# Ledger of designs, part 256: peptides against a protein of PDB entry 6FRK

Target 1, 411 residues: chain A of PDB entry 6FRK
Amino acid sequence: NEEVLNAMLKEVCTALLEADVNIKLVKQLRENVKSAIDLEEMASGLNKRKMIQHAVFKELVKLVDPGVKAWTPTKGKQNVIMFVGLQGSGKTTTCSKLAYYYQRKGWKTCLICADTFRAGAFDQLKQNATKARIPFYGSYTEMDPVIIASEGVEKFKNENFEIIIVDTSGRHKQEDSLFEEMLQVANAIQPDNIVYVMDASIGQACEAQAKAFKDKVDVASVIVTKLDGHAKGGGALSAVAATKSPIIFIGTGEHIDDFEPFKTQPFISKLLGMGDIEGLIDKVNELKLDDNEALIEKLKHGQFTLRDMYEQFQNIMKMGPFSQILGMIPGFGTDFMSKGNEQESMARLKKLMTIMDSMNDQELDSTDGAKVFSKQPGRIQRVARGSGVSTRDVQELLTQYTKFAQMVKKM

## One batch from the design tools (peptide; made by RFdiffusion4, then SolubleMPNN)

Design b2_p25_7_s4 (from b2_p25_7, 17 letters changed)
Fold by OpenDDE base, seed 4:
Structure b2_p25_7_s4 (fold): chain B 411 residues (1-411), chain A 25 residues (1-25)
Amino acid sequence: as target 1 above (411 residues)
Amino acid sequence: EEKKKREEENIELGIKIIYEERLKS
């Protein structure tokens, strides 16, 4: 039993390291999981894999909880939010996404560009802000970010703005000059919240970078960017551990709407390749799709048919940014997205739908669709011929469906 | 001079956006 536990924990630890989870956190998690598992319960014939997965999930949930409440803006007050982070972290884009999020919620929101170091920073902010109809401030002539930030904050305070977002300069590396500039800006504008923006794709460097920022400025919130189909997001755990600050939002793509409030359970499920069914449900609700309530109730009851999967694929095709939504479907995570661009992913989804178009109502509406095909293998051959695909392609679809249906049954 | 003109144009655009938001409230 202990050998089996150690072997399974080794596989999980390898997968977490491959997901860019910091080696120290993985070691600590292994020890915590080992301490939380009753070896006697494992001996009683319980699903050892399920127990280990649950223990791992529980410990990962603890790692993303810093034990402090996230800062929230106060209505009817002037809330100054300062953004900090490296160049290329998606900081400037994230400022616009956050501003747009609050504006859509009915907050009087504005943007300030205090990045004087990067050529075209103000042009980029202006373009994004203008497209989203967000008020903005910046300068082409002033080189002191403290002056720009102070004047911008004062101007928008006088205009009774509720959310005042200040984008600061980034650097390619940790530089003392960057941290001095950030401190000077922070001291001048006295922000209510300092948001550290981190790129999830930087892998094992996340801890050292997040720590360097926290050691210099009072980071109170984290936003993780580039949580699209390429980033596994394990670096987010390192950011929380280093900053002792909650993740408040995640950036999931390039569009201004590719931004969502952080949810612990869905995020950890996605990190483990379990998918984000809750986040999918939320997105489906936001789109006001037909029969959405019926689908949500089926999912809550652990019911999932091939027709339900087909309808979800139709909905995905209507939603646009394909990478984000597929990454939320259990079994269609990183492995589905890592193999192609958005067009290839759409073509693959269309192929799966074409296979399902060759299925009959009994096959589509079965609560155990995979079992219907396993009991009568001739159905696979019929569907393969009808859709012009191989029997292997149909089997792969049924395998994906089975993975999803098993996840829905666990919710 | 060209940089100053661009800055003035952007300030005007920013003010216009602020004004349009005030008219909606």
Scores: peptide ipSAE 0.025, ipTM 0.623, DockQ to the pose 0.007; fails the geometry check
Fold by OpenDDE base, seed 3:
Structure b2_p25_7_s4 (fold): chain B 411 residues (1-411), chain A 25 residues (1-25)
Amino acid sequence: as target 1 above (411 residues)
Amino acid sequence: EEKKKREEENIELGIKIIYEERLKS
């Protein structure tokens, strides 16, 4: 029993390390999972895999929860939000995304560019702000970020702005001068929230980076960017651990709308390669698609057919930002997006749909579509010929479907 | 239309703030 547990935990630990989860956190998680699993219950014929997955999931949820309530702006008050982070973290873009998010919710929102170090920082912020129709402040001549931040905050306070977002200078590396500048700005404007922006793609560097920022300024929130890419977001756990601050939002692409409130369950599901069925359901509900209720009901009952997968792909294609949604589908997340831009991902999805268009109703509507094909291999050859693909492509689709259907049955 | 007008006013405010700073420098 212990050997089986250790083997399964080794697979999970490998997957977490491949997801850029810090090795210390993975070790601690392994110990916590071992302590939470009753080996006697595992011997009694319970689904050992489900039990381990549940224990792992529970411990990952704890790692994402810093035990601190996320800061939220107060309506009718002036809320100053300072952004901190390295260059290339997506900080400036994230300022605009957050501003747009609040503006769309009816908050009187503005942006301040206090980045005097980067040439064209103000032009970039101005471009983003103008595109989003957000008021902005900055200078082309003032080189002191403290002056710019202070004057901008004062001006927007006097104009009764509710959300005042301050973008600060970044550096390419952790530099003492950057941290002193950030501290001076923070002391001058006295922000209600300091947001650390982290690129999910930096992997194992997340802990050290997040700690360096927290040691200098009172980071109260984390935003993780570039979760549309190959980054599974394991570095986000390191940021939470180092900053002791909640993840409040995630950036999921380059578009201004590629920004969403952080959800723990979807994030952990994605991290484990389980896909975000719940987030998919939520997003499907937000779209008010007529077929959503029937699908949600089937998913709640652990029923998932190839037709249900096809309908999900149709919904995904309607939703626009393709990268976000594929990452939410179990088995289509990291492996499917691993090399492609949004267009390549869309082309792959269209290819899968074309394969399914060559399936019959018995194959599409089977609660165990993979078993239908496994029992009669001639079906694979028929579908392959009908869709103009290899038998391997059909087998890959069935493998993805099987992964998804197994996850739905575990909900 | 009112939303568009408010958005235009907000952009103008942002531009005005920048212009006033440039005149002081």
Scores: peptide ipSAE 0.027, ipTM 0.597, DockQ to the pose 0.007
Fold by OpenDDE base, seed 1:
Structure b2_p25_7_s4 (fold): chain B 411 residues (1-411), chain A 25 residues (1-25)
Amino acid sequence: as target 1 above (411 residues)
Amino acid sequence: EEKKKREEENIELGIKIIYEERLKS
């Protein structure tokens, strides 16, 4: 029993390290999981794998919970949100995404460019803001970010804006001058929330960077960017641990709509390769596709067929940025998303749909489609021949379906 | 001078966007 536990914990630890989770956090998690698992209960015939997975999931949920309630803007008040972060973190783009998110929710939202260091920072913010029809403020002549931030905040307060987002200068490295500038801006505008923007793709460097920001400025929220198919998101755990601040949003791509509120359970499920069905359901609901209600209702009832998966793939193909949605489907984890651009991801999905087009109605409409194929292996060969693929490709599809259907049954 | 002209244009654009948002509310 202990050998099995240690082997499974080793696999989980390897997967977490491959997901850019900090090595110290992985070690601590391993110890916490090992202490939380009763070996006697494991002997009593409980599914050891499920028990370990549950313990791991529970400890990961604790790692993303800093024990501090996330700041939320107050309706009818003037909420000043200051953004801080390194250059290239996606900070400026994230300011626009957050502004657009609140604007679409009926908040009076505006943007201030207090980045005087980067040439063209204001032009970039202006371009993004204009495209999204978001009011903006900045200067081409003023070099003091404190003056720009103060004037901009005052202007938008006088105009009764509810969400006032201030973008600040980034740097390529931790510099005392940057932190002093950020502190001066923060002191001048008295923000209701300071948001640290972190790039998930920096992996193990997330902890040190996040800590350096928190040690100098009162970071109260984290936004993690570049959580597209390449970034596994383990750096987000490091940021929460270092800042002791909640993740409030995630950036999932380059488009202005590639931005969503952070949800702990879906995020951890995705990190573990379990998928994010809730986030998928939310995105599917936002698109108001007429056929979505029936699918969501079936998912809520724990029913999921190969036909339902096919319909979901059709819906996904209608949604646009394909990389975000596929990474939310259980079993379409790292291997499906790892190397493909959006076009390759679409080609893979079309291939899966072509395999399903060679299935019969009995196979497609079965509540246990994988069991139908397992009982009669000749069906796999028929479908493989009909779709021009290998029997292995059909088995892989059925494995993905089984993972998804099992997750839906747990909902 | 060119920076100042761009700044004036931005102020006008900002005012226009503010006005358009006020009309939606």
Scores: peptide ipSAE 0.027, ipTM 0.597, DockQ to the pose 0.007; fails the geometry check
Fold by OpenDDE base, seed 5:
Structure b2_p25_7_s4 (fold): chain B 411 residues (1-411), chain A 25 residues (1-25)
Amino acid sequence: as target 1 above (411 residues)
Amino acid sequence: EEKKKREEENIELGIKIIYEERLKS
């Protein structure tokens, strides 16, 4: 029993390390899972695998929970939100995404560019703000970020803005001069919340980076970006551990709508490769796509056909922010989004749909479509010829479908 | 100084326009 437990925990630990979870956290999780599993209960014939998975899931949920309530803005008050984080973390883009999120919820929201270090920072913010119809402040002539931040905050306070977001200089490296500037800005504007923006793709560096920011400024919230790419988000656990601050939002693509409130359960499910079906369901429900109730009901019954996958691809294409939703589909997030920009991902989806357009109703409506093709290899050749693709491309589609359908059957 | 003042006025005008358009939507 202990050998089986150790083998299964080794596989889980490997998968977590491949998901960029910090090695110290993985070790601690392994110990906590071992202590939480009653080996006697495991001997009684309970599904050992399910028990271990549940224990791992529960411990990961605890690692994402800092035990601190997330800061929330107060309606009818002036809430100053300061953004901090390295250049390339997606900080400036995330400021615009957060501003747009609150604006769509009916908050009187504005943006301040206090990044004087990067040439064109204000132009970029102004462009994003103008496209989103968000009021903005900055300077082309003032070089002191403290002056810009103070003047901008005062100006928007006088205009009774409810959400005042301040973007700061990120710089390329953790430098003492950066931290001093951030502290001076924070002291001048007295923010109600300091948001640390972290790139999920930096992997094992997340802990050291997050700690360096928390040691200098009172980080109270974390936003994780680039969860649409290869990053499985394991670095987010390191950020929470280092900052002792909750993840409040995630960035899931390049579009201004590629931004969502952080949900612990879906995130951990995705991290474990269980798929974010709950998050997908929630996102689908938020989009009020009436036609998706039928799909949700099929998913609840563990039924998923190639037609259901095709309909999902059509829905994803209609939703616009393609990268988010594919990343939420079990088995598609890592393998499908791994290569290229949103346009390449869209082109891949269109290619898959074209392959499925060459399938017949028996193939599309089968509850085990992959088995239909495996029993009659001539079907693969027919579909490949009909869609102008290789037999390998059809096999890759069927492999992805099989991974997804197996996950749906386990839910 | 005149350039700074014009930039500030333009930013203020931009804020006002964006805000007024939003209140009308």
Scores: peptide ipSAE 0.025, ipTM 0.650, DockQ to the pose 0.007

Design b2_p25_8_s1 (from b2_p25_8, 17 letters changed)
Fold by OpenDDE base, seed 3:
Structure b2_p25_8_s1 (fold): chain B 411 residues (1-411), chain A 25 residues (1-25)
Amino acid sequence: as target 1 above (411 residues)
Amino acid sequence: SRVDERVKVLENLLKLIEALKKYLE
């Protein structure tokens, strides 16, 4: 029994290491799981595999729980949130995502760019903020981030903003000067929360980097970014262990909406490749896909129209990146859609929708849309001209529709 | 039950996503 347990734990440890979990944490988890499993209870015929998986899951849940309640902003107060993190961590993008999240929740939110080190930092923040209609502050002439941060915080406090987000310069591996700058900014603005932004793709380096930030400033929250790629997020465990700070949000893609509150259970399930059924249900509910009972009934009867396909493409585009949706499905690994393939896939979906926007109701609502076009080839030419595409592109769409309709008939 | 309806909706969505996955491959 102990040999079988050790063999199964070895497989789990290998999978966790492949998920970028720090080797020290994996070793500790192995010992904790081994101590939590009563080998005598395992003899009673319970599925040993399920018991080990459950024990591993419980220990991973403990690793993402620092035992500290996450900071939350107070309504009607001026909450200053300072962002810190490495260059390229997605910090600036995450500032915009968090600002947009709070704005959508009805908070009076603003952004401050105190990154004077990176050329174009203010332009990037301004571009993101303008697109989201978020008020912003920064300077093209002031080079002291302390001055910019202080002036911006004072301005937005005086204007009764509730959420004041301050983006700072990203530390480069060799520049201790940027850590002193970060500390000076923190001391000047006295933030209510310091958020460490961590790139999930840095893997085994997460612990050392997270510790380096915590040793310089009082990090109280962690945001993990780039969980849309090959990064399984195991580095998040290392960041929590090093900072003793909770993960508050995760960045799941490049879009401003690719941002969600951290949930422990879904995250660990995803890390283990178990999927996120709850997150999928939440996304389905947010899309009001339940209102499509009529579509579900049609699908059950093997009916699928071009309009039904169009509506599904809209739903998919609203769900966000396909990698996120697929990563929520048990047994669909995150490896399935590389980031490059996702943008190309979204562009392809948009192109297909643009072609369908040039179709008429008779074409869209036909249960045999491909046959409507095959009987009257002049329809293909009309749609092609209306959408600015080739007749070949319309034929490709109809070929894809036919494949989908055949699949629905097999359901 | 409301749970059974949600499970059916999810199953149908999963089938649609699987179909879409095969399309995007």
Scores: peptide ipSAE 0.013, ipTM 0.367, DockQ to the pose 0.039
Fold by OpenDDE base, seed 1:
Structure b2_p25_8_s1 (fold): chain B 411 residues (1-411), chain A 25 residues (1-25)
Amino acid sequence: as target 1 above (411 residues)
Amino acid sequence: SRVDERVKVLENLLKLIEALKKYLE
């Protein structure tokens, strides 16, 4: 039994290391899991795999809990939130995402660009803020980030803003000058919260980077970015361990809406390849797919048309990146689709929709669309010409439709 | 219930995504 446990723990440890979990944390987890597993309970014929998985899940949940309550803004007060992190971490984009999140919640929110080092930083922030209709402050002429941050914070405090987000310079390397600048800005504006933005794609470097920031600046919160199907999220555990600060939000893509509050259970489930059923349900509810009574009724009767398939493809496209959707489904690992494969997959889906855009209502609304085309092959040629594709592409679509329709009939 | 209908819609969407996956592979 101990040999079996050790073999299974080795597999889990390998998977966690492949998920960019720091080797020290993996070792600690292994020992904690060994200590938590009662070997006598394993002898009772319980599914050893499920028991180990549950023990691993429980220990991972502890690793993402720093034992510190996350800072939350106070309504009716001026809350100053300072962002820190390396250049390319997604810090500037994350400032806009957080501002937009609070604005959508009814908070009076603004953005300050105190990045004087990066050319075009203010233009980028201004562009993002303007698109989201978020008030912003910055300078094209002032080079001291302390002056810009102080003036911006004072301005927005006087205008009774509730959420005042300050973006800082990230620079390319952990330079002492960067940390000194961050400390000077922090001392000048006296932020209520300092948010460290971390790129999850840096893998094993997450611990060292997070520690370097925490040792110089009083980081109180962590935001993890680039959790868009490629980042395995294991670096987030390292950031929590190094900063002793909670993860408050995650960035899940490039869109301003690709931003969500951190949830421990869904995150660990996703990290273990168990999917995020809760997040998928939430996304489906946001799409109001349940309001399509006509579609639900057709599906109940085992009816599925080409139009129904088209509408489902539109819904899939509205749910966001295909990789993100798949990563929410149990058994679809986070790595299931590379970013390159995602664009290709979306292009393939869009191609199928373009073929269907060349179909008529009789073809789209037929309960046996494939049979309509099989009876009159001239329809395939018409659709192929109309959509600029081969007759083979149309036949492949019809073959796929038939597979979907058969799946619906078995439901 | 409205919840049961939402679950069914989700299940159908999941089946469609799975079938789409097999097509895109």
Scores: peptide ipSAE 0.023, ipTM 0.415, DockQ to the pose 0.040; fails the geometry check
Fold by OpenDDE base, seed 4:
Structure b2_p25_8_s1 (fold): chain B 411 residues (1-411), chain A 25 residues (1-25)
Amino acid sequence: as target 1 above (411 residues)
Amino acid sequence: SRVDERVKVLENLLKLIEALKKYLE
């Protein structure tokens, strides 16, 4: 029994290391899991695998809990939020995502670019802010980030902004000068919250980087970015451990809406490849699928039309990146669709919808749409011409529809 | 729950779409 436990723990530890969980945390987790498992209960024929998974899950949940309540902005007050993090962490894009998140919730939100080190930093922030219709401040001439941050904060305080986000310089190699600059900015603007932005893809370097920031500035919150890629998010555990600060949000893609409040249980579930059932429920609820009761009922009866397929494709497109949705389904790993495959998949989906836009109601609403086209091949040619595709592309769509309809009939 | 049923339907649809994607590749 101990050999089996040790073998299973070795597999879990390997998987956690492959998920970029810090070696020290993995060792500690292994010890904690061993101490939490009653070997006598394991002897009673209970599913040893399920017990170990539950113990691992419980210990990972503890690792993402710093024991500190997350800071939240106060409505009707001026809340200054300073962002810190390395260049390439996604800090600037995350500032815009957070600003947009609060703006959509009815907060008077603005952005300040205090990055004077990176050429084009202000242009990038301005571009993102303008696209999102977020007020912004920065300078093309002022080189002191302290002056820019102070002037920007004062300006937006005087204009009664509720959320004032300050983006700072990220440097790769000049750690001491960066940290002094961050400290000077923090002292000048007196932020209500300091947010450390971390790239999940940096793997084992997460601990050292997060610690370096926390040792120099009073980091109170963490945001983890690039969780839509190959990064399994194990670095997030390292960031929490090093900063003793809660993860407040995660970046889940490149779009400004690819930003969500951090939830511990879904995150750990995703990290373990168990899926995000809660996030899936939230996404299902966002779709207002009440209008799809008729569709659910049709699916239960094994009825599936081309229109039903079209509506499902619309729903999928509304859910956002398909990789995120797949990552919410148990047994679908985050690696299942590379970012490149996702864009291509969305383009393919859009192409299929464009083909269906050239179909008539008789074709779309037929319970045997493929047979309608097979009986009258001229319909394929009409649809192909209408959508600007080949007859082969239409035939491929019909083949896919037929396969899908057959699978629905088996459900 | 009604939500659980919807989630199950969605999961199944997503699996089907994924199977379709693999077939399109």
Scores: peptide ipSAE 0.019, ipTM 0.385, DockQ to the pose 0.038; fails the geometry check
Fold by OpenDDE base, seed 5:
Structure b2_p25_8_s1 (fold): chain B 411 residues (1-411), chain A 25 residues (1-25)
Amino acid sequence: as target 1 above (411 residues)
Amino acid sequence: SRVDERVKVLENLLKLIEALKKYLE
């Protein structure tokens, strides 16, 4: 029995190390799991594998719990949130995602760019903020981040903003000058919350980076980015352990809506390859896919139009990266979508939708849209011109549609 | 072909949406 336990724990430890969980945490987990498993209960015919999995799950849940309550903004007050993190962590994008999240929840939200080090930082923030219709502040001429942050915070406090997000300079290396700048900004604006943004893809380096930030600034919250279908979530455990701060949100992709509140149970389930059924249910409910009863009835009758395909593409885009959705389903391994750049797939879907936006109602609502285009080749040329694509691109879309429509007819 | 892979992804998505609906019912 002990040999079987040790063999199974070795497999779990290997999988956790492959998931970029820190080696010290994996060793501690192994000891805690061994101590939590009653070998006598394992002898009683219970599925030893399930018992070990449950013990591992329980200990992983403890590792993501810092024992500290997450900071939450107060409605009707000015809440200043300062972002800190390395360059390439997704910090600037995450500022916009958090601002958009609160705006969608009915908070009066704004963004401040206090990154004076990176050329075009303010333009990037301005572009993201403008697309999301979020008010923003920054300077093209002021080089002192303390001045920009102070002026921006004062301005938005006077305008009664409830959520004031301050983006700071991210450097490529942990430099003392970066930490001094962050301290000067923090002292000037007196943030209610300091958020450390960490890239999950850096794996074993997560602990050292997170610790370096916590040792210099009062990090109170963590946001983990790049938790796409390939991202090894093990770095998140290292961030919590090093900062002793809760993960409050995760970034799951590149879209402004690829951002969700952190949930411990779903995260650990996903890390162990059990899927995220709860997150999937929440996502399906958010999409109001119940309104697609009419579509399911059409599909049951073997009817599928170009409009129906367009609506499905809209639903896919609303769901976010398809790899993430598949990764939420038990038994759909991350390997199923491994070959496609998600951005390239989304750009392709958007291109197909742009082609369909140039189609008329007769073309979109036809039960055999491909036949409508085959009978009148001039329609292909019109659609190609209207969408700025080649006639070949339109023909490829129609070929795809025909394959789908034939599949639906065989269902 | 890359087209066949995209078709397969959408087929899987449609099956997934159907499976999810049946699971939510």
Scores: peptide ipSAE 0.007, ipTM 0.337, DockQ to the pose 0.171

